Peptides against a protein of PDB entry 1IK9. Designs and how they scored, part 86

Target 1, 211 residues: chain A of PDB entry 1IK9
Amino acid sequence: MERKISRIHLVSEPSITHFLQVSWEKTLESGFVITLTDGHSAWTGTVSESEISQEADDMAMEKGKYVGELRKALLSGAGPADVYTFNFSKESCYFFFEKNLKDVSFRLGSFNLEKVENPAEVIRELICYCLDTIAENQAKNEHLQKENERLLRDWNDVQGRFEKCVSAKEALETDLYKRFILVLNEKKTKIRSLHNKLLNAAQEREKDIKQ
Target 2, 207 residues: chain A of PDB entry 1IK9 as posed
Amino acid sequence: MERKISRIHLVSEPSITHFLQVSWEKTLESGFVITLTDGHSAWTGTVSESEISQEADDMAMEKGKYVGELRKALLSADVYTFNFSKESAYFFFEKNLKDVSFRLGSFNLEKVENPAEVIRELIAYALDTIAENQAKNEHLQKENERLLRDWNDVQGRFEKAVSAKEALETDLYKRFILVLNEKKTKIRSLHNKLLNAAQEREKDIKQ
Target 3, 195 residues: chain B of PDB entry 1IK9 as posed
Amino acid sequence: MERKISRIHLVSEPSITHFLQVSWEKTLESGFVITLTDGHSAWTGTVSESEISQEADDMAMEKGKYVGELRKALLSVYTFNFSKESAYFFFEKNLKDVSFRLGSFNLEKVENPAEVIRELIAYALDTIAENQAKNEHLQKENERLLRDWNDVQGRFEKAVSAKEALETDLYKRFILVLNEKKTKIRSLHNKLLNA

## One batch from the design tools (peptide; aimed at target 1 I181 K188, target 1 (a further copy) L176 E186)

Design b2_p30_7_s2 (made by RFdiffusion4, then SolubleMPNN; from b2_p30_7, 20 letters changed)
Fold by OpenDDE base, seed 1:
Structure b2_p30_7_s2 (fold): chain B 211 residues (1-211), chain C 211 residues (1-211), chain A 30 residues (1-30)
Amino acid sequence: as target 1 above (211 residues)
Amino acid sequence: as target 1 above (211 residues)
Amino acid sequence: EIEKELEEEKKEEEEFEKELKALEEREKEL
């Protein structure tokens, strides 16, 4: 089961933050349980897949688009100000919500809720869920932070090895060329010396033949 | 102001999860506000730095050690089972907590609380704080996740460049040595040829002189 | 014969000097 708790403001009680819990299995399309609380009273209702389908049909909206709007309205928390308006009658237990656009306002959905007999239990469970979620998210944050620090160290280590490899490659190339040039120049000098000796020997022979 | 909400179980109501909020400035040593709720009623008290000091003195405990024990008792949530026992009288509004060790149990602290007139407001504010904390932690998690994914890419890129640099260094060294050996062998062959020519020329001269 | 071989060796030495100079120029470009 998936759950989302959101803060909402009711048109009837705009000064009092209410909390809207939605619980569902995999997708809102399959239906959901909606719970409303003001921190003293709680109201709960179940919305079926059939009711969602009927509401989409009544709105002449494609079901996937309608469910997408439900997801924004019911799960986004306080979305951008005034895009969704929530209404609840404590007398009738009738909950409805509207989508307000610049040039159009329309009812997005409506649900009958029932007053919970033991609201304190619902509120305690809601707070427990929040605390569990905080603990899980904190543990995940601590893990991700440690992984981030590890990855930074590992990156710096490889970067430093890479820079050393580049420098070592350049140094090796330079050293090999220097050694090469030295040995080649020695060999050239030796070849030149041997050629000069051969030329001198040939010239001396030519002198010895010319008596 | 710093805040921690923890779930606790009261000895008087062990079947009902209570929530203990502690709020403080920088350190618990400076004093704190304690709030207890069962999701229907709430109780609040203020504990001063002087009361903390007095309680540490009365316990014959070093203040830093005592504050360390307060931090564990009041902020750790449900610590390991049975290490801290919480007691509250709804009649007297007297809150006290005990540390239970294997061979010793002792009272760690006690506070007078006052019943909150509007518990729903305290509960709503507590839920708001939980939702804000969830949102902040979630945003931090998403950021850390993206950073970790970036760092993994950056690490893979540098690692791949490093491996290419190593291979290129080995290839360069091998190529340079092959070329060097080729040229050196040519020059050695030439030197040997020239030496043989000089030796032959000297031997011919020695024959011509003996003739 | 020896003079011709010395001239051929001088040409090979000039080619080798060109190759070495090309290597030295590459060393200056690095």
Scores: peptide ipSAE 0.019, ipTM 0.803, DockQ to the pose 0.032
OpenDDE base, seeds 2, 3, 4, 5: peptide ipSAE 0.017, 0.019, 0.017, 0.017; ipTM 0.802, 0.800, 0.802, 0.802; seeds 3, 4 fail the geometry check

Design b2_p30_7_s3 (made by RFdiffusion4, then SolubleMPNN; from b2_p30_7, 18 letters changed; failed a check: too like the target's own chain)
Amino acid sequence: ELEKELKEEEEEWKKFEEELNAAQKREKDL

Design b2_p30_7_s4 (made by RFdiffusion4, then SolubleMPNN; from b2_p30_7, 19 letters changed; failed a check: too like the target's own chain)
Amino acid sequence: ELEEEEKKEKEEEEKFEKELQAAQEREKKL

Design b2_p30_8 (made by RFdiffusion4)
Pose (drawn by RFdiffusion4):
Structure b2_p30_8 (pose): chain A 207 residues (1-76, 81-211), chain B 195 residues (1-76, 83-201), chain P 30 residues (1-30)
Amino acid sequence: as target 2 above (207 residues)
Amino acid sequence: as target 3 above (195 residues)
Amino acid sequence: TTYSSLDEYEAASEAEYAAQDAELAAAEEA
């Protein structure tokens, strides 16, 4: 059981703002209840599933395509106009294309006996919605703060692991260099002794 | 300018639900407007910064402590009474085995209730709209942080596993280079023996 | 002489060894 409350402007009353409340079960296609209120009175109407299928035929439209038009227009490149007569309680709306507009929907609403009850329920629904949302935003705020910390934690764990690696690498290399260089000392020493021996043999061949 | 709209029940009409709308600037301490509505009529009252502090004196409470009680009672066990004939509004606090008048306001019936009701509904719809947008922004951040975390965690796994492969990998190379030196040393030594 | 890596040290040693072998060959010839 869903609903949408939207604000709309009627051509015959661009000064005051009205409110449109549409409620259904699962899908618009199965039918919906529509209520119009100016904050004092309320007018209500119903549209059955069969009435929707018929209206789509009369408009030469694919039924789902027609319901799509209703969703854009009633549940808030597509320009729509709304008209209402308090004298007749007739409510209709048209889609305005280029130089060509057409009747998209028409409803004979009935003035409600208990406007206050309807208005109170509407406001109550809105306040409940505002409430459910805040609870959700709070739940997400906490999850947000938890992740900001869980990242900073691991980020530090990362920097440590890297810094530990660098310390260990240089530490190993330092030991290596020492050993390797000791050997080189021995090589240079041996190498030079050999040379010396070769110059000695050379001197014996020359004298 | 901030506001809070609360649903309340009056003692003289537990059947119907009323709505209490409280609006202010910065803090209730500087005064506020309170509006009561049943969806048909509406009653309003203004409470100045001067009256509030005055009330803090009659009670002998710090202006802060007193404003605190109002926040709890008006912005949402608290009891509410209203007489449509007198337009007098008062509310009390109920503790274990006692109750006491906490405050009151002389409200006045509003001339154009529909205007007030329309503005109230409009505010709620805007609030719903803004809250739904924030739920999206925070929802995405929750996603970005989730991804960013997995990234770094992966970097950590890779980094730690590297530090553990280092001693073994570098030692092999050191053996290789070292064995070369020794070979040289042996060959040199052997040459010296030749001579 | 200082070296910053094992590869530099290996390359510098290979070049020094090749120069030492060339000197020993030149002394034998001489």

Design b2_p30_8_s1 (made by RFdiffusion4, then SolubleMPNN; from b2_p30_8, 20 letters changed)
Fold by OpenDDE base, seed 3:
Structure b2_p30_8_s1 (fold): chain B 211 residues (1-211), chain C 211 residues (1-211), chain A 30 residues (1-30)
Amino acid sequence: as target 1 above (211 residues)
Amino acid sequence: as target 1 above (211 residues)
Amino acid sequence: KSYNSLDEFLEDEKKEEKEFENELKELEER
């Protein structure tokens, strides 16, 4: 079961924050349970998949689009733009909400709720869910923080090895060139020495032929 | 202001989850506001720094140790080990809690609470705080997740550069050695050739002297 | 001479070797 609690303001009671809880299985399209509370009273209703389909048909709206609007209205809370207006009659237990566009407001949905006999139990369960969600999110945060610290260490370690590899490559090239030049110069010196010996031998032979 | 909400069980009402809210400035030692609710009624009390000091003295406990016990009792919730037992009289509004050790239970603290006239406001504010905390924790989680993904990319990029640097170092060494061996072999061949020319010249001179 | 590359060194080495071979040939033709 998935669940979302949102703050809403009722047109009838704009000074009192209400809490709208929606509970559903996998998708909001399959139906949901809606719970409204003011922290003293609670009201609950079940909305079936058939009711969602009927509301979409009555609106002449494609079902996926309608469910998308329900999700925005019921799960996001009243965003700062007051795009959704919520109404509830405590007398009739009739809950309805409207989408406010620039030039047009229209009713998006309506549900009959029932007053909960023991609102304290619903409120306690709601607070428990909030506290459980906080604990789960804290555990995720601690895990992600530890992973970030690990990844940063691992990055620094590889960066340091990379810098050492670059320096070692440059040092290797320089060392190899120095060694090669030394050996090559020794061979050049030997070649020059042998060449001078050949020249001297040729000059001596020319002297011996000239008696 | 710092705040913590915890679940507690009262000895008088073990079947009903109660919520204990503690609010303080910087440290619990400076005093705190305690709020108890069952989701229908609420009770609040203010505990001063002087009361905390007096309770520590009455217990013959060092103040820092006492505040440490208060923090465990009031901020951690009743951990799974039931180390802390909570009691509340709705009649007297007297709240007290005990630490249960293996062989001894002792009263850790006691506070006079006052029944809140409008518990719904306290409950709504408590739920609002939970929802705000959830939103803040979600934003932190999303930030940490994005940072983890960034750090992982950065690690992969440096790792790939490091591997290329290692391969380039090995390739450089191999290439330099191959080129050097070629030049060195040419010089060795020239030395051998010049040496053979010298030997031949010496042999011809020995023939000319014998003739 | 300081060489900036192995290739520059190898080119200069080939030049010196060719000059040295030419000097050897002039001496053999004398």
Scores: peptide ipSAE 0.024, ipTM 0.810, DockQ to the pose 0.464
OpenDDE base, seeds 1, 2, 4, 5: peptide ipSAE 0.025, 0.036, 0.024, 0.024; ipTM 0.811, 0.812, 0.811, 0.811; seeds 1, 2, 4, 5 fail the geometry check

Design b2_p30_8_s2 (made by RFdiffusion4, then SolubleMPNN; from b2_p30_8, 20 letters changed)
Fold by OpenDDE base, seed 1:
Structure b2_p30_8_s2 (fold): chain B 211 residues (1-211), chain C 211 residues (1-211), chain A 30 residues (1-30)
Amino acid sequence: as target 1 above (211 residues)
Amino acid sequence: as target 1 above (211 residues)
Amino acid sequence: MSFSSLDEFLEEEKKEEEEFEKELKELEER
């Protein structure tokens, strides 16, 4: 079961923050349980998949689009100010919400709720869920933070090894060149020396032939 | 201002989850506001730094150690089962808590609370704080997750460059050695050729002199 | 001479070798 708790303001009681809990199985499209509370009273209703389909049809809206609007209205909390307006009658227990666009406002959905006999139980359970969610998210944050610190260390270690490898490659190339140039120069000097000896021997032979 | 909300169970009402809110400035040692609620009623008290010091003295406990125990009792939530026992009288509004050790149980602290006239306001504010904390922690989680994914990519990129650099270093060394061996062998061949020519010339000169 | 590359070094070594072979041939042809 998935759950979302959101703050809402009712048109009838704009100064009092209300809390809207929505609970569903896998998708909001399959139906949901809606709970409204003001921290003293609570009201609950169940919305079926058939009711969602009927509301979509009544609105002449594609079901997926309608469910997408329900998700925004009911799960996004106080969305950007004034996009969704919530209404609730404590007398009739009738809950309805509207989407306000620049040029048009229209009812998005309506539900009959029932007053909860023991609102304190619902409120306690809601607070428990919030505290459990906080604890879970904190544990996840601590884990992610430790993982970030690990990854940063590992990155620095590899980066430092990479830089050392680059420098060692350049140093190796330079050292190899120096060593080879020395050996080659020794060979060149020996070649030149042998060549000069051969030239001198040839010149001496030419002198000996000329007597 | 710092705040912590915790679940507690009262000895008088063990089946009903209560919520203990503690609010303080910087340190619990400077004093705190304590709020207890069952989701219907709420009770609040203020504990001063002087009261904390007096309770520490009355317990013959060092103040820092006492504040450390207060922090565990009041902020850790339901710690490991049965280490801290909470008592509250709705009649007297007297709140006290005990530390249970294997061989000794002792009162850790006691506070006079006052019944809140509008508990719904306190409950709404508490739920608001929970929802705000959830939202903040979720945003932090999303940030840390994205940062982890970035760091992991960056690590993989550097690791791959490092491995390529290692391989390229080994390849460079091997290539340099091959090329230099070729040149050196050519020079050695030339030296041998010149040496043989010089030897032949010397042998011919020795023949001509004998001749 | 500090050669900037192996290829530059090998080219200069090849030129020096060709010059040296020319000088050797001129010595064999006197």
Scores: peptide ipSAE 0.034, ipTM 0.815, DockQ to the pose 0.454; fails the geometry check
OpenDDE base, seeds 2, 3, 4, 5: peptide ipSAE 0.024, 0.031, 0.024, 0.032; ipTM 0.812, 0.814, 0.812, 0.814; seeds 2, 3, 4, 5 fail the geometry check

Design b2_p30_8_s3 (made by RFdiffusion4, then SolubleMPNN; from b2_p30_8, 21 letters changed)
Fold by OpenDDE base, seed 2:
Structure b2_p30_8_s3 (fold): chain B 211 residues (1-211), chain C 211 residues (1-211), chain A 30 residues (1-30)
Amino acid sequence: as target 1 above (211 residues)
Amino acid sequence: as target 1 above (211 residues)
Amino acid sequence: MSFNSLEEYLKAEKEEEEKFEKELEELEKR
């Protein structure tokens, strides 16, 4: 079962933060359980897949688009732009919410809730879930931080090896060229020496023929 | 101000999860505010630096060690080994906790709490803090995940450049040797050719003198 | 060819060059 808790403000009680819990199996489209609390009282309702489908049809909205709007309204809380307005009557236990666009407000959905007999149990369970989620997220953060530090060490090691490889390549090239030039110059000197000896021998032979 | 919320079980109500909130400025040693709730009622007390120092002295415990035990008891909740036992009387509003070791249980601390008139406000604020902490931890997790993905890409890039550098070094060495050997062999062939010409010239001169 | 092969090649070159120099000196004495 998936769960999301958000803060909302009710039009009837704008100074009191309310908490909206939504619980569902796999997809919000398959239905969900909604729970509202003010930290003292709690109200719960179950919304079926058939009710979601009927509300989409009544609005002449494609089901996937309607479920997308439900997800934004019920799971993200009041985003910073008051796009969704929440209404609840404690007397009738009727919960409804509207989407507010520039020139148009329209009812997105409505639910009948029931007052919970033991709200303290719902509130304790909600706090337990928050604390469990905090602990899980902290453990994940610590793991990701350790992995980040490992990856940074590994990057620095490879970077240092790469820089050494570049320097070693340049040093090797320079050394090989120096050695080659030395040997080549020795061979060039020997060629010049042998050429001079041949020239001298030819000149001496020409002198010996000329007596 | 720093804050920690933990789950505890009271000896008087072992079936009902209670929540222990501790709030402090910089260090727990400077004093703290403790709040207990069962999701319906709440109780609060302020513990001063002087009270912490007095409790440490009364226990004949070094202050830093005592504060270390307070931190374990009050901020980590009941660890898996029931090392800390929590007691609370709703009648007297007296809260005390014990450390349980193998053959010895001893009272670690005690506080007088006051019943909160509006527990719903305390509970709402506690849930708000949990939701804020979840949101902050989620944002941190997303950031660390993106950073890990970046570091992994950077590592793969440098590793690939390093492997190319190693291969390029080996290829350069092989190419330079081949080129050098070719040029040197040309020079050697020229030396041998000139030497043979000198030998032939000397042999011809010896023939001309014998003739 | 490894670094070791260049040193071996350079050594063999030097030995061949020393042989050639000796043969040339013997030819000049004749």
Scores: peptide ipSAE 0.041, ipTM 0.814, DockQ to the pose 0.358; fails the geometry check
OpenDDE base, seeds 1, 3, 4, 5: peptide ipSAE 0.026, 0.027, 0.038, 0.026; ipTM 0.812, 0.811, 0.813, 0.812; seeds 1, 3, 4, 5 fail the geometry check

Design b2_p30_8_s4 (made by RFdiffusion4, then SolubleMPNN; from b2_p30_8, 19 letters changed)
Fold by OpenDDE base, seed 3:
Parts: structure tokens; sequence; C-alpha cells
Structure b2_p30_8_s4 (fold): chain B 211 residues (1-211), chain C 211 residues (1-211), chain A 30 residues (1-30)
């Protein structure tokens, strides 16, 4: 089961932060359980897939689009732009919410909620879920941090090896050229020496033939 | 202000998870505010630095050690080992906790709490804090994940460059050797050829003198 | 012969060259 808790402000009670919990299986489209609490009272309702479909039909909205709007409204909380307005009557236990556009507000959905007999249980469970989520996220953070540190070390190690390889390549090239030039020059000198000796020998032979 | 919320079980109400919030400035030693809730009622008390010192003295415990025990008891919650037992009288509003060792339990601390007039405000604030913490941790997780992905890419890039550098170094060495050998062999061949010509010239001259 | 290193090649080359210089000197002394 997936769950999201968001804080919302009710039009009727703008000074009191309420908490909206939505729980669903796999997809919000399959239906969900909605729980509202003010920290003292709690109200719960179940919304079926059929109700979601009916609401979409009544709105003449494509179901996927409607579910997308529900997800934004119910799972993201009131974003900073107050795009969604929440209403709840404690008397009728009727919960409804509106999407506010620039010039038009329209009702996005409505649910009948039932007052929970033991709101403390719901509140405790909600807090437990929050604490569990914090612990899980913290463990994940610690893991990611350690992994990040590992990756940084690994990067530094490879970077260092790379720099050494570059330097070694340059040094190798320089050394090889120096050694080669020395040997080549020796051989060139010898060739010149032998050539001069041949020229001298030829000149002497030509003198001997001429008596 | 630092804050920790933990779940605890009271000896008097073992079936009901309670939540213990501790809030402090910088160090627990400087004093703290303790809040207990069962999701319906809340109780709050302030513990001063002087009270902490007095409790340590009464226990004949070194203050740093005592504060260390307080931190374990109050901030870690009941660890899986039930090393700390929590007691609360709703009648007297007296909160005390014990450290359980293998053969001995001893009272670690005690506080007078006051029943909060509006527990819903405390509960809402507590839930808000949890949700804020979740959001912060989630943002941190997302950041760390992105950084991890970046570092992995950077590592792969450097690793690839390193491998190319290694291969290039080996190829360079091999190529230079081949080229050098070719040039040197040409020079050696020329030297040998000139040497043979000199030998032949000397032999011919020796024949001409014997004629 | 595949020399594994330039150093090995240079050492062999040095030996061959020293031998050749000895042969040349012997020819000049004849």
Amino acid sequence: as target 1 above (211 residues)
Amino acid sequence: as target 1 above (211 residues)
Amino acid sequence: MKFESLDEYLEEEKKEWEEFEKELKALEER
C-alpha cells in the first residue's frame, strides 16, 4: 500500500493545519482511502475506482487526466500556489476540493467522510508512519553519502593514475627520442668516416696508376 | 533548536505507542523541553541544566556520562533491547524512566510534566515537523542521488581516458621502437656496405702491388 | 628478433657496434 500525508488548509478553518492522508494500492485510479485529521479528530472515507470513474464522467474529463488532477490535489498538498482549495464540513462530514484557475474555480472531487471513533489511534499511526519514513530516508541518506564518498575516492584514485600515465607517456617519448638520437648520431659519424676513407683510398689508387 | 521525536512504550500503557519529543539548544546538557503525547493528550515539561546536574549528582554519576545516558534514553527511543523503561502517571503527571541492566534496573531520570491545554496544537506541530523533516530528507536524498550519478559519470569518463592513455603509451612505445629499429638497421647496412668496399679496395691494391 | 625493450635493443646494438669498431681498427692496422 502506498501512502501520502500532506498538510492542507480548510476554507472553513484556515488557521488550523489539517493533515490529509491518502492510501492506495498501486495506482490512485484503483481507489483510495482518505483520512483527514486536525490533531484531535479524524475522518476517514473510502473512494472506489467506480466513484473515481463517475466523478471523471460527471466532469466530462478523461479519466487519466482526472486521476492526474486528483494526484496533484491529494498527494502534493496545497502547493505554494494554492491551486487546490479544500473544504470540509464537520457537520455533514462532506469533504470537497476545488481547482483554482486564473478566472475559474471548479470542484474537482467530493467525498463523504466518517468520523473516526478513536482518532488517537489514527493520529498515532500517522505519526508512526512519519517516523518510519524519516528513519528510512535517513538510512538511505547515510547510504548515499557513504556511496558518494566512495565514488569520490575512486574518482581521485583513477584521476591520479591517469595523471601519472600521462606523465609517464611524455617521459617515455622524451627518453626514447634522446636515446635514439644519440645512437643515430654515432652511426652517422661512422658512415661519414668510412666514406672519407673510401674516397682517400680511391684517390691513392688513381695516383698509383698514373708513372 | 534541535529536536528529536521518538516512540516509546509506557509501562502503564504498553498497548499504546506514545511519542516523546525532546527539544534542546545545542546540547542536551543545557536543558531541554520534553513533550509526551498519545495522540490525544499531550504533556510538556522543561528540564533545566541545573536539574540535569542535580540528577547526575544524586545518582553519583559523572555529568557527561549521565547526559550520555539521557541522550540514549530520550533521543534514541526504546531501542529494540528495551534498555530503557518509561513510566508516566497521568494523575500526577510524573514521568520517569529507568535503565534496565541484566540484573539491576535503576531510575535514570524523572520529570514533572504539565498537561497541555490544547494538545491538538502540539500534535499538529509535531506532525508538521515530521513532514518537514521528510521533505528535507527527501530533497537531500534527491540531491545525493544526482551527485552520485554525476560522480559515477565522472569516474567512467576518467576511467575511459586512463585506459586510452595506457593503450596510447603502449602503442607509442611499440611504434617508436619499430621506427627506430628500421632507421638503425638502415644505418648498419650502410656501414657494413662501406666496410666491405674498403676491404675490397685494400685487396685490389695489394694485388696491384704484387704485380 | 623482437626486442622487448629499447634498452635491450640498444645494448645489443652497442655490442655489435663495438665489435665492428674492433674489426675496422684491425683493418687499418693491416
Scores: peptide ipSAE 0.077, ipTM 0.814, DockQ to the pose 0.374; fails the geometry check
OpenDDE base, seeds 1, 2, 4, 5: peptide ipSAE 0.037, 0.077, 0.072, 0.036; ipTM 0.812, 0.814, 0.813, 0.811; seeds 1, 2, 4, 5 fail the geometry check

